# Peptides against a protein of PDB entry 4CIC, part 47

Target 1, 148 residues: chain A of PDB entry 4CIC
Amino acid sequence: KVSTKGHYGVQAMFDLAQHFGEGPVSLKSIAERQGLSEPYLEQLIAVLRKAGLVKSVRGAQGGYILAREPRDIKVGDIIRVLEGPIAPVESVSQDDPEHSLKFDFSVTKSVWEKVKKSIEEVLDSITLADMLKDAEEAQMAQGYMYYI
Target 2, 147 residues: chain B of PDB entry 4CIC
Amino acid sequence: KVSTKGHYGVQAMFDLAQHFGEGPVSLKSIAERQGLSEPYLEQLIAVLRKAGLVKSVRGAQGGYILAREPRDIKVGDIIRVLEGPIAPVESVSQDDPEHSLKFDFSVTKSVWEKVKKSIEEVLDSITLADMLKDAEEAQMAQGYMYY

## One batch from the design tools (peptide; made by RFdiffusion4, then SolubleMPNN)

Design b2_p13_2_s4 (from b2_p13_2, 7 letters changed)
Fold by OpenDDE base, seed 3:
Structure b2_p13_2_s4 (fold): chain B 148 residues (1-148), chain C 147 residues (1-147), chain A 13 residues (1-13)
Amino acid sequence: as target 1 above (148 residues)
Amino acid sequence: as target 2 above (147 residues)
Amino acid sequence: KDAIYGDEESAIL
């Protein structure tokens, strides 16, 4: 499962993509739109900023912007920054040497590697620009349903 | 992430597949081969049995067998039995009505639905018979590296 | 102050 952190991270990055080119967005405004606590969003933004996906702008009209164009940010980039490498299985903590998964079950490992690869391919195939396009198409479709 | 439960469930089912046609396998022998505690394996097997993926055999040579042939059991079937529906995102508990994800962000939901679909397609494309074949091929490849 | 790591039942991604 994508953690709540990954989920909200993608939502926050998508919010910044929707405002890309309009200038800095305040954390407060993102938090209000995304239904997030401002302190939680501050932690997410700090990680995303450190990874170079967002920039902080100072001043009275200060806030955050995407550090790159929406087309240059994959969903997979956001997830890897927030959660680390996509791991299809929980790594049983290596810390118990007696219960070390000694069986290198190459076959079961191969199943999870196939799952991992499939997830990575999907997440790396979707940019914030693709998400913006999908949102515009959805809004147009809803607009047409109100006019019929 | 596949839970430890799903991971070990697939391993236990694969162990039963490797012994398919040889008769019942004891929980003890599965636990020893898979590096699992017998009590933990008993809980997994109880769920798998209730779902009709395994059968219990009674007697001195008692234990467990696959309820179906390895070709008729997908990895996806095992995972859905142990973990339920593949959910790509943790459901934020619906219990806080104030922090209800009011934004039906259809777009972000669509991303996770694409991930879900890709996982389901992979897991439903792999049977225990495919895993047996992959194990045989790997064993042959290792055998050739020793010559 | 024990961080209540809720049992995030790490379901399948």
Scores: peptide ipSAE 0.038, ipTM 0.787, DockQ to the pose 0.121; fails the geometry check
Fold by OpenDDE base, seed 2:
Structure b2_p13_2_s4 (fold): chain B 148 residues (1-148), chain C 147 residues (1-147), chain A 13 residues (1-13)
Amino acid sequence: as target 1 above (148 residues)
Amino acid sequence: as target 2 above (147 residues)
Amino acid sequence: KDAIYGDEESAIL
């Protein structure tokens, strides 16, 4: 399962990508469009801002913008900022040197490292620009289904 | 993250694979070798047995065996039995039809479906026989480092 | 001994 934090973080970043170049977006408007609580979104945005993925704009039309172009932000970058390293196989095995557990542990660890690598490759292959394109294509496809 | 249940389930199944053809293995001996509590292992083995991945053998030398050959058991099969479907993106969106949430939800859902598919492909590509082979190769490599 | 599988909340799996 993707964590709720990772899921909503990607949704909030995608909302900011849809409005990229239109100016600052208020947290309230993001929360309303994405079905998020404003206090929860404030916590997510604070982390994303500290990591330099989001910028705060002050003023009467203040809010948040992407700190980079949508093509320069991977889904993997968002997940790493919110969740940390994608499934670090923290080796439970640092403390007890003597038991046969080391070998069985190494093979099982290799399985999870393969899974980790595969997840990282997928998430690092998808940008916010790819998600914007997929959204536009899906809207066009729905529009064509109403005309046929 | 793999759950603790999935992890220890794969370890217990791998222990049974290492002893495949040698006869029944006691839960106590698996628990000792894998660093598991015996009560926790009993719960895991009960689920794996109900799914037909493990068999119980009765008698003085009773215990558990793999129900199939190691090559016929994927890591993905073990995980699905213990955890259910690998990351079902439970669509939160069944109940409220009216909001614009549907579209943004569809694109984000597609990302998680790609991740799910990738995990399934990896876990379904690895058998207990592949893990046994990797173990033998690692033992040989360690043996050669000592000579 | 921090389990590889730590926080249930952060599980991508």
Scores: peptide ipSAE 0.040, ipTM 0.796, DockQ to the pose 0.248; fails the geometry check
Fold by OpenDDE base, seed 4:
Structure b2_p13_2_s4 (fold): chain B 148 residues (1-148), chain C 147 residues (1-147), chain A 13 residues (1-13)
Amino acid sequence: as target 1 above (148 residues)
Amino acid sequence: as target 2 above (147 residues)
Amino acid sequence: KDAIYGDEESAIL
């Protein structure tokens, strides 16, 4: 599962993509549009900024912008920044050293590697630009439903 | 991520698949082979049994068996039983009703549905029989490295 | 509906 952190991070990055080229967006405005707490969004944006996906602009009209064009940011890039490497299984915490025979069960590991690869392929195939296009298509479809 | 429950559940089901046709296997023997605590395995097996993936055999030579042939059990079936529906995102707990504007952000939802579909396709493409075959191939490959 | 990837902190895909 994508954590809440990954989920909201993708939402926040998509909000910044929708405003790309319009100048800096305030965290308050992102939080309001995305239904996020501003303090939580500050933590997400701090990580994304450190990773070079977001830039901060200072001043009275300051805020945040995407550091790259929407086409140059994959969903997989956002997830890797927020969550680290895409891992299909929790690292079984070494909590019980006596009974955690790390049965390196090669076959079960192979199943999870197949899942990992599949997730990576999907997330690396979707850019913020693809998401923008999907949003435009969805708005057009809704517009047509009101005129019929 | 597959939870620890899903991970160990697949291991336990695979152990039962390796012994399929040999009769009932004790939980103790599964726990020893898979490096699991017996109490934890009892909880997993109880869920798997209730879902009809495992059968209990009573008596002195009792234990557990697969309820179906290894080819008729997908990894996806095991995961769905242990963890419920494959969901790529945590259901944001409705814990804060005031600020959980369920922004039903259709586009982000579409991303997660694509991920879900991809995971489902992988997990539903792998049976316990496929895992048995992969294990045999791995043993053969190791055997050839020693000669 | 205990979703597969249940623990909050784990970056679980």
Scores: peptide ipSAE 0.037, ipTM 0.796, DockQ to the pose 0.489; fails the geometry check
Fold by OpenDDE base, seed 1:
Structure b2_p13_2_s4 (fold): chain B 148 residues (1-148), chain C 147 residues (1-147), chain A 13 residues (1-13)
Amino acid sequence: as target 1 above (148 residues)
Amino acid sequence: as target 2 above (147 residues)
Amino acid sequence: KDAIYGDEESAIL
């Protein structure tokens, strides 16, 4: 499962993408629009900023912007920054010596590696620009449904 | 992540696949070969049996067998039985009323649905028979490296 | 390390 952290991180990055080119947005405004707590969003943004996905703008109209264009940010980049490498199986903590029979059963590992690769391919195929386009198409489709 | 339960469940089912047609295998023998605790394996096998993926054989040479041929059991079937539906995002527990702003942001949901679909496609494309074949190919490749 | 999918109860992701 994408953690709550990954989920909300993508949501916050998508909000920044929707406002890309409009200038800096406040954490408060992102939190309000995305239904997130401001303190939680602050933690997410701090990580994303450190990773170079967002920039802070100082001043009275300060806030955050994407550090790159929406097309240059993959969902996979956001997830890897927030959660680390996509791992399809929990690393069995090496610390239980009785379960330390690392039967690294190569065949079962290969299944999980295939799953990992598939997830990576999907998440690396979706940019914030693709998400923006999907949102626009969804709004247009809703607009047409209201006129029928 | 595939839970430890899903991981070990696939491992146990693969062990049963390796012995398919040889008769029933004891939980003890599976546990020993797979590096699992017998009590933990008993819980997994109980779930898998209830789901109709394994059968119990009674008697002195009793144990467990696959309920279907290895080709008729997908990895996805095992995972769905042990873990439930493949969910790419944690269900935010509805119980936090402050986080209950279900901004079901349709676009972010669509990303996770794409991930879900991709995982399902992978796991439903791999049978226990495919895993057996991969194991045989790996053993053959190791055999060729020794010569 | 809260790995992406780390809760024991949580399915494939």
Scores: peptide ipSAE 0.039, ipTM 0.792, DockQ to the pose 0.216; fails the geometry check

Design b2_p13_5_s1
Fold by OpenDDE base, seed 2:
Structure b2_p13_5_s1 (fold): chain B 148 residues (1-148), chain C 147 residues (1-147), chain A 13 residues (1-13)
Amino acid sequence: as target 1 above (148 residues)
Amino acid sequence: as target 2 above (147 residues)
Amino acid sequence: MYDDILTLPGDGP
């Protein structure tokens, strides 16, 4: 499951993508549009900035921008930054030697590895540019439904 | 992420698949083999039994068996029984009307729906029979490395 | 800590 952190991180990055090329966006404006608390958004943006996906601009017209073009940021990149490696099963800590699961969990492990790979492939196939395109297509479709 | 419940549920069902056709397996023997607590396994088996994936046999040689052949049980069936529908995003409870996220989260929702569909397709493509075959192939490969 | 990939935040128990 994508954590609340991953979900809201993708929303915040998508908001920055919608404003890409318009200049810096304030955290307050992102928080208001995305229905996020400003303190929570500050924590997300700090992580995304440290990973080099977001840049901060200082000054009266300061705020945040995407550090790369929307086409160069995958959803998978955002999730890996916020949640770490997409681990299908947390490795049951190898550290409890007495519960050395004598069972070669190799087969059950392989199921979860297949799930992991599938999630990674999907998330790495979607860019912020793809999301922008999907939003434009949805808005056009709604506009046509109002004119019919 | 597959919960601990889903993970151990698949392990317990796989143990029952390995003994399919040999008769009823005791919860104690499954717990010992799979490194599970017997009380935790009882909870899992109760859910799986209620869903009709497992049958209980009474008596001195009693225990549990798969209710269907291993080929007729998908990993996805086990996960849906234990965890419910594979929800890619917990629906942020529609119930807080004031935080009606005015933003048509349709685009972000579609990302998670694609992830959900992909997970469902993978889990529905794997049966307990496929897992048994993979285990046999792995055991043969290890046997050949020892000769 | 089980990295629950399949469980999205908000699926309560």
Scores: peptide ipSAE 0.034, ipTM 0.781, DockQ to the pose 0.262; fails the geometry check
Fold by OpenDDE base, seed 1:
Structure b2_p13_5_s1 (fold): chain B 148 residues (1-148), chain C 147 residues (1-147), chain A 13 residues (1-13)
Amino acid sequence: as target 1 above (148 residues)
Amino acid sequence: as target 2 above (147 residues)
Amino acid sequence: MYDDILTLPGDGP
């Protein structure tokens, strides 16, 4: 599972991408449009800002903007910032020394490494610009369905 | 993350694959070889048996065997049995009716569907036979490093 | 409890 944090982080970043070039967006407006609590969004945005994916603009018309163009932000970048490294398995804390039968779980580990790599490749292949394009295509398709 | 349940389930099934054709393996021996608690393994094996991935053999030399050949069991089959459908995102319980702003999260959903599909493809591409082969290759490679 | 496989780090209980 992508955590709720990762999911909402991608939603918030996508909202900022939709408004890219229109100036700063308030957290309130993002929260309203994405169905997020403003306090939760503040926490997400703080992390994303610290990672340099988002910039804060000060002033009466202040808010947040993407720090980079939508094409320069991968979904994988957002997830890594919010969740850390994509880990396919919980690190079973090897800390129980007594059951230190060093079973070389190398083979099972390799399965999870393959899963990890696949997830990383997918998430690193999708930019916010790709998501914007997909949204435009979906809206156009919906528009055509209303005229039939 | 694959849950601990999925992880240990794959380990237990892999242990049974390593002993495929040698007869029934006791839960105790699997637990010892895989560093699992026997009670936890019993729960996993019960689910796997119900799903028809494992068979129980009765008697003094009783235990468990794979219900199918290692080549006929995908890692994806094990994971689906233990974890259910591979879901990339927690179902945000849409149960809060007041914030029912039907934001068409279709685009974000599509990202997670792509991730899901990718994981399914990987897990469905790996059989227990592939894992056995990888283990043999790893042992051979280690043997060559000692010479 | 849908044991969703891909628990990313940070899914608290």
Scores: peptide ipSAE 0.036, ipTM 0.775, DockQ to the pose 0.150; fails the geometry check
Fold by OpenDDE base, seed 3:
Structure b2_p13_5_s1 (fold): chain B 148 residues (1-148), chain C 147 residues (1-147), chain A 13 residues (1-13)
Amino acid sequence: as target 1 above (148 residues)
Amino acid sequence: as target 2 above (147 residues)
Amino acid sequence: MYDDILTLPGDGP
C-alpha cells in the first residue's frame, strides 16, 4: 500500500502540475482543492522542496511551483522522496531477536523482488505529464456524456 | 509491502510444497525450518485450512499437507487468503470525517489501479511449483560452485 | 479491517 503520505504527495504534486506555467500556487489553495489539512500539506511540501521537486516563491503572490517540467517528474520519484525505497515486504525490524527472519529463503525473497521490480516499473513509467493527459481525456469524455 | 503475515504465509506454504507427496508435516517442524513461532504459524495455518489451501491429517504422524498440487496454488491465492484483496493504497478509514479523501481524483486512483494490477499479475504468475523449480535450480547452482 | 498488502515501512498496525 502506498501510504497516505505517498497518496497525498502525488495528489499535491499533480495539483501543482495542473497549474504549471500559471505561477505560484498557495498551500491554502492546494489544501482546499485536495481536501488536505494545510499543516499536513506543509510537511509534505517541505520534504518535496528539500528533494528539489518543488520550489517556493516568496511575495504577495507567493507559493509553490514544480521545480521541473511535469514530464521530468515520475510518480516513482515522488514516492521515493516521501516514503523512501519501494519495498514489497516490511523489513521485519532486526531488533526483535526472537522473530529474526534467519531463513532468508532465497526463493521467497525472489518473489518479493519480482513484485518490487514490477511496482517500480509501473511508477517510473508514469509522469505528471501522463497524469495531466489522462485528466484531459477524462474531462473530454465526461463532457461528451453530458451532451449526449 | 506484503505484510509479515503474507510473507510468512508464503514461506509456510512453500515448506509444505517441498514436502508434497511425503505425507503430513508437523507445525513444529515447519516453525523450526521457517524460523516462526509455533503459535503464530498455528494462526496462519488455521486461515489457510479454512480457505481450503491446506488440510490437516490426524494421528501420531499427523500434521498438515497442501490441499492441492503445488502447480494449482498461486502466490496470489495465498496472499488473497491471508491479507484479503490486493490494494495498493490504504483505504483511509471512512470514519475520520476530517481526513476523508473526498477528492477521489480519478487520475490518482488510476495510478494505484495500475500498481494493483501489476502486483496481481506478478503474484498470479508464480505458483508453488514454480518456486520449487527455482529452489532446485538454486541448489544445483550452489552445488556446482562447491565443485 | 482489510490490512491491504502493501503497507509501507512505518505504517503502524
Scores: peptide ipSAE 0.034, ipTM 0.774, DockQ to the pose 0.154; fails the geometry check
Fold by OpenDDE base, seed 5:
Structure b2_p13_5_s1 (fold): chain B 148 residues (1-148), chain C 147 residues (1-147), chain A 13 residues (1-13)
Amino acid sequence: as target 1 above (148 residues)
Amino acid sequence: as target 2 above (147 residues)
Amino acid sequence: MYDDILTLPGDGP
């Protein structure tokens, strides 16, 4: 499962992408627009900042900005920062000595590794710029539906 | 995350696949081979049985068997039975009226729908028969490394 | 209800 942390992290990063080039955005404004609790968002932003995906801007109009352009931030980058490496199933302790158990374990592990790789490929194929474009296209499509 | 439930469910079903055609397997034997608690396995097997993936056999040599051939059981079928539909992120309540929030929500939702679809495609591409074949190939490869 | 989207196995904290 993309944790609630990953989900809200992508939402917060997407909000910052929508305001990219407009200057610093306050955590309060992001929290309000994304339906997030401000304390939860503070924790997410702290992790994202430490990873170099977000920058804090000081001053009267202080807040947060993307540290890179939206095209240079993959959804996979955000998820890896927040959730860690899409960890393969924590290897249930390899220490069970019976060879048959190790073998069955290896086959089931390979299934989850295939799933992991597939998710990584999808998440690494989507940038914040792609999400911005999808948003613009959907907004235009809704706008046309009201003018017909 | 494939929940612990999904993970152990696939292990239990794979154990039953390895013994397919040999008759009923006891829950105790599955639990021992898969490193599972027997009470936990009982819960998994109850769900899998209700979904028609496993059959209970009665008698002195009673136990469980696959209800279908290993080739007719996808990993995706097991996961859907145990975890439910690979739920897209439960739509955070669509009821927030501000159009911008709905729009941002739709874009993020589409990302997770793409992830969901990719997972479903992978899990639906793997059968218990494929897993059996992979196990046989890996066992043969290990056997050749010792000769 | 935590709609846990499939966390990849190993994305534990």
Scores: peptide ipSAE 0.036, ipTM 0.783, DockQ to the pose 0.167; fails the geometry check

Design b2_p13_5_s3
Fold by OpenDDE base, seed 1:
Structure b2_p13_5_s3 (fold): chain B 148 residues (1-148), chain C 147 residues (1-147), chain A 13 residues (1-13)
Amino acid sequence: as target 1 above (148 residues)
Amino acid sequence: as target 2 above (147 residues)
Amino acid sequence: MFGDAITLPGDGP
């Protein structure tokens, strides 16, 4: 599961990708388009900015832009920034320290490592540019369906 | 994230796979070997049994066995039974219904569907027999390091 | 140490 944070972070970054080259986008406009609360988006953007995925532009027409071209931002980069390392299993770490004999059977760990690697490969194979292309293709397909 | 339930379910099923053909294994023995609480394991086994992945054997030497050969049980089967469908995104469904305008942008959904498919493919490519083989190989590799 | 990031469905309470 990508957390809600990761999910909304990808949405916000995708919104910024759609406006890439048009200048800075206000958080309000992103929040409105993506159905996000502005305060929540502010938190996400703060993290993304600190990670160097987003830039703040100051001024009357201020807002946010992608710090890199959409082709240079992977979905995996966004997820790692927002959620940290992709991990397929919850750390059982917090509850009962005594019975937490982490018989982390090397074999079960290897299964989850394979899952992790697969997720990472997928998320690292998808850029914001790929998402833009997919959106254009979907819009074209819808447009063709309205003309038939 | 595989839930703790999924994780421990795979461990318990793997333990049963290691004992496949040796007869029924007690929940107590599985719990001890896997570092699980017996009550928690009972709940997991009940679900796995209901799904037809595990069989209960009654008697003085009663316990549990795999319902199928280790080669015929995928990790994905265990996870689906314990957790339901593999979904890469938490359903935002529970919190604020009003602002839950699921602008599930078809594009972001497609990303998560790709992730889902990838996870499913991996988990469906790994059987309990594959896990047994990996364990044997790891044990052999450790044995060779001690010489 | 399985990291915290991606939770699979079923982690409802």
Scores: peptide ipSAE 0.036, ipTM 0.771, DockQ to the pose 0.360; fails the geometry check
Fold by OpenDDE base, seed 4:
Structure b2_p13_5_s3 (fold): chain B 148 residues (1-148), chain C 147 residues (1-147), chain A 13 residues (1-13)
Amino acid sequence: as target 1 above (148 residues)
Amino acid sequence: as target 2 above (147 residues)
Amino acid sequence: MFGDAITLPGDGP
C-alpha cells in the first residue's frame, strides 16, 4: 500500500507538473485543486523540497516549482522520498520480545521481495511526464464523447 | 505493504502446506514453529476457515488442515481473505468531510491501478506448492554448502 | 474504492 502521504504527495507533484514552465504555484492553489488541507500539503512539500524534488521561489508571485523536468521525476522517486524504501511487509514492531522470533523464513521473505521488486519496477516506469500524457489522452477521449 | 495479518497468515498457511497429507496440525505446533502467539493464530485461522482455505478436524489428534491442495492456493487468495482486495493506496478514511473532495483524478488512480495489477499478478503467480518447492531448493543449497 | 490491504511501514516509535 501507498500511504495517504504517498498518495497525496504524488497528487501534489502531478499538480506541479501540470504547471511546469508557467512559474511558481502557491500551496493554496495546489491544496484547492487537489482537495488537500494547506497544512498537510505544507508538510509534504517540506519533505519533497529537502529531497530536491521541488524548489521554493520567493517573491509576490512566490510558491513552488518542480526542481527537475517532469520526465526526470519517477513516481518511484516521490514514493521513496515520502515513505522510504518500498517495503512489501509492515515492520513487525520490535517491541513484542516474545514474538521476536521473526522466523523470517527465507521462503516467505522471497515472496515479499518479489512483490517489492514488482512494485519498484512499476513505480520506476512511470514519470510525471507519462502522467501528463495520460491526462491529455483522457481529456481528448472525454471531448470526443461529448461530440458523438 | 502486506499487513502483519497478511504476513503471518501466509506463514501459517505455509506451515499447513509443509504438513499437507500428514493429518491435522495443532494451533500450538504452528504457533511454536512460526513464532506466533496461539491467540493471534486462532484469530487468523478462524478467518481462513470461514473463507474455506482451512478445515478443522475434531478428535484426539484434532487440528487444522489445508482445505485444498497447496497447488490450488495462491498467496493472492490468502492475502485477499485476510486483508480484502489488494488496494495500492490506503483508504482515505471517509471521516474527514473537509478532505472528502477525493479528486480521484483519473491519472493518479491509473498509477495505483497499475501498481495493484502488478501486485495481483505476482501474488496470484505464487502458490503454496511453489513456496514448498522453493523451501526444498533452499535446504538442498544449504546442504551443499556444508560439504 | 481503494480497499484497506496494502499498509506502508508506519514510523514505529
Scores: peptide ipSAE 0.037, ipTM 0.774, DockQ to the pose 0.129; fails the geometry check
Fold by OpenDDE base, seed 3:
Structure b2_p13_5_s3 (fold): chain B 148 residues (1-148), chain C 147 residues (1-147), chain A 13 residues (1-13)
Amino acid sequence: as target 1 above (148 residues)
Amino acid sequence: as target 2 above (147 residues)
Amino acid sequence: MFGDAITLPGDGP
């Protein structure tokens, strides 16, 4: 599963992409549109800013902007920043050293590596620009359904 | 991440595949070979048995066997039995109904659906027979490095 | 209780 953090991070970045070129967006406005708590969004934005995916703008119309064009930000980049490397198996190595998955048989590991690679390929194939295009196509399709 | 449950379940099923045709394997022997606690393995095997992936054999040489040939069991089948449907995002819908992810924008959902599909395709493309073949090839490659 | 099969890194139990 993408964590709630990854999911909301992608939503917040997508909101910033939708407003790219319109100037800075307030956290309050993102939170309202995306159905996020403002305090939670502040934590996400802080991480995304530190990673250089988002910039803060100061002033009366201050807020946040994408640090790069939507086409230059992959979903995989957002996920890696928020969650770290995509790992297909929970590393049991952290909590119980006694029940260390000592026998990560090469064969079972290879299954999870294939899963990892597949997830990475998908997430790295989708940019915020691709998501914007998909949203526009979906809105046009809905607009046609309301006129019929 | 595949849960520890899914990971260990695949390991246990792979161990049973390695012994397929040799008769029933004891939980103790699987636990020892796979580095699992026997009580944890009992829970996994109970689920796998209920799903019809494993059969129990009674007697002095009793234990467990695969219920089907290794070629007829996908890794995806094991994961679905142990963990349920592959979901790429935690459904935030269960714990806080007030902070319901009401705005699952169709676009963000589509990203996760693509991830789900990709994972399913990978896990459904790998059988226990494929894993056995990969293990044999790896053993042969190691054998050639020792000569 | 739908145990969702694949959790990405960071969701502890």
Scores: peptide ipSAE 0.037, ipTM 0.771, DockQ to the pose 0.145; fails the geometry check
Fold by OpenDDE base, seed 2:
Structure b2_p13_5_s3 (fold): chain B 148 residues (1-148), chain C 147 residues (1-147), chain A 13 residues (1-13)
Amino acid sequence: as target 1 above (148 residues)
Amino acid sequence: as target 2 above (147 residues)
Amino acid sequence: MFGDAITLPGDGP
């Protein structure tokens, strides 16, 4: 499962992509559109800003913008920033020393590495620009269904 | 992440695959080889047995065996039994009614569905027989490095 | 260190 943090982070970044080129977007407006709490969104945006995916604009019409074009931001980039490296298995916390003999059975490890690689390939193949295109296509399809 | 339950479940099933055809394996022996607690392994095996992936053998030399050949058990089958359907996103617990307006933005949902499908395809492409073969190849490679 | 990213169903909080 993508964490709630990763999920909402992708939603917030997609909202910023939909408004790309229109100027700064307020956290309040993103929170309202995405159904997020403003305090939670502030935490997400702070991490994304520190990673250089988002920029803050100061002033009365201040807010946030994407730091790059939507085509230059992969979903994988957002997930790595918010959640860290994609890990297929929970690192059994090193904290239980008795289970420290992780018989890291090379074969079971290789299964999870294949899963990791597959997830990374999918998430790195999808940009915010691809998501914008998919949204436009979906809106067009709905528009055609209302006129028939 | 594969849960600890899924990870250890695959390890336990792989141990049973390595002993397939040798007769019943005790939970104690699996626990010792895999570095698992016996009580935890009992819980895993109970679920796997109920799903028909493992059979129990009764008696003094009793224990557990795979219910099918290693080639007929996918890693995906084990994970689905232990963890349920592979879900790419945490179902934000339906329990917070205020966030019930999941603007299930069709586009973000489609991203996670693509991830889900990719994980399922990988896990369904790997059998316990494939894992046995990979283990044999690794042992042979180590044997050749010592000579 | 496998990071906290994608939890499969059944990872508790």
Scores: peptide ipSAE 0.036, ipTM 0.778, DockQ to the pose 0.373; fails the geometry check

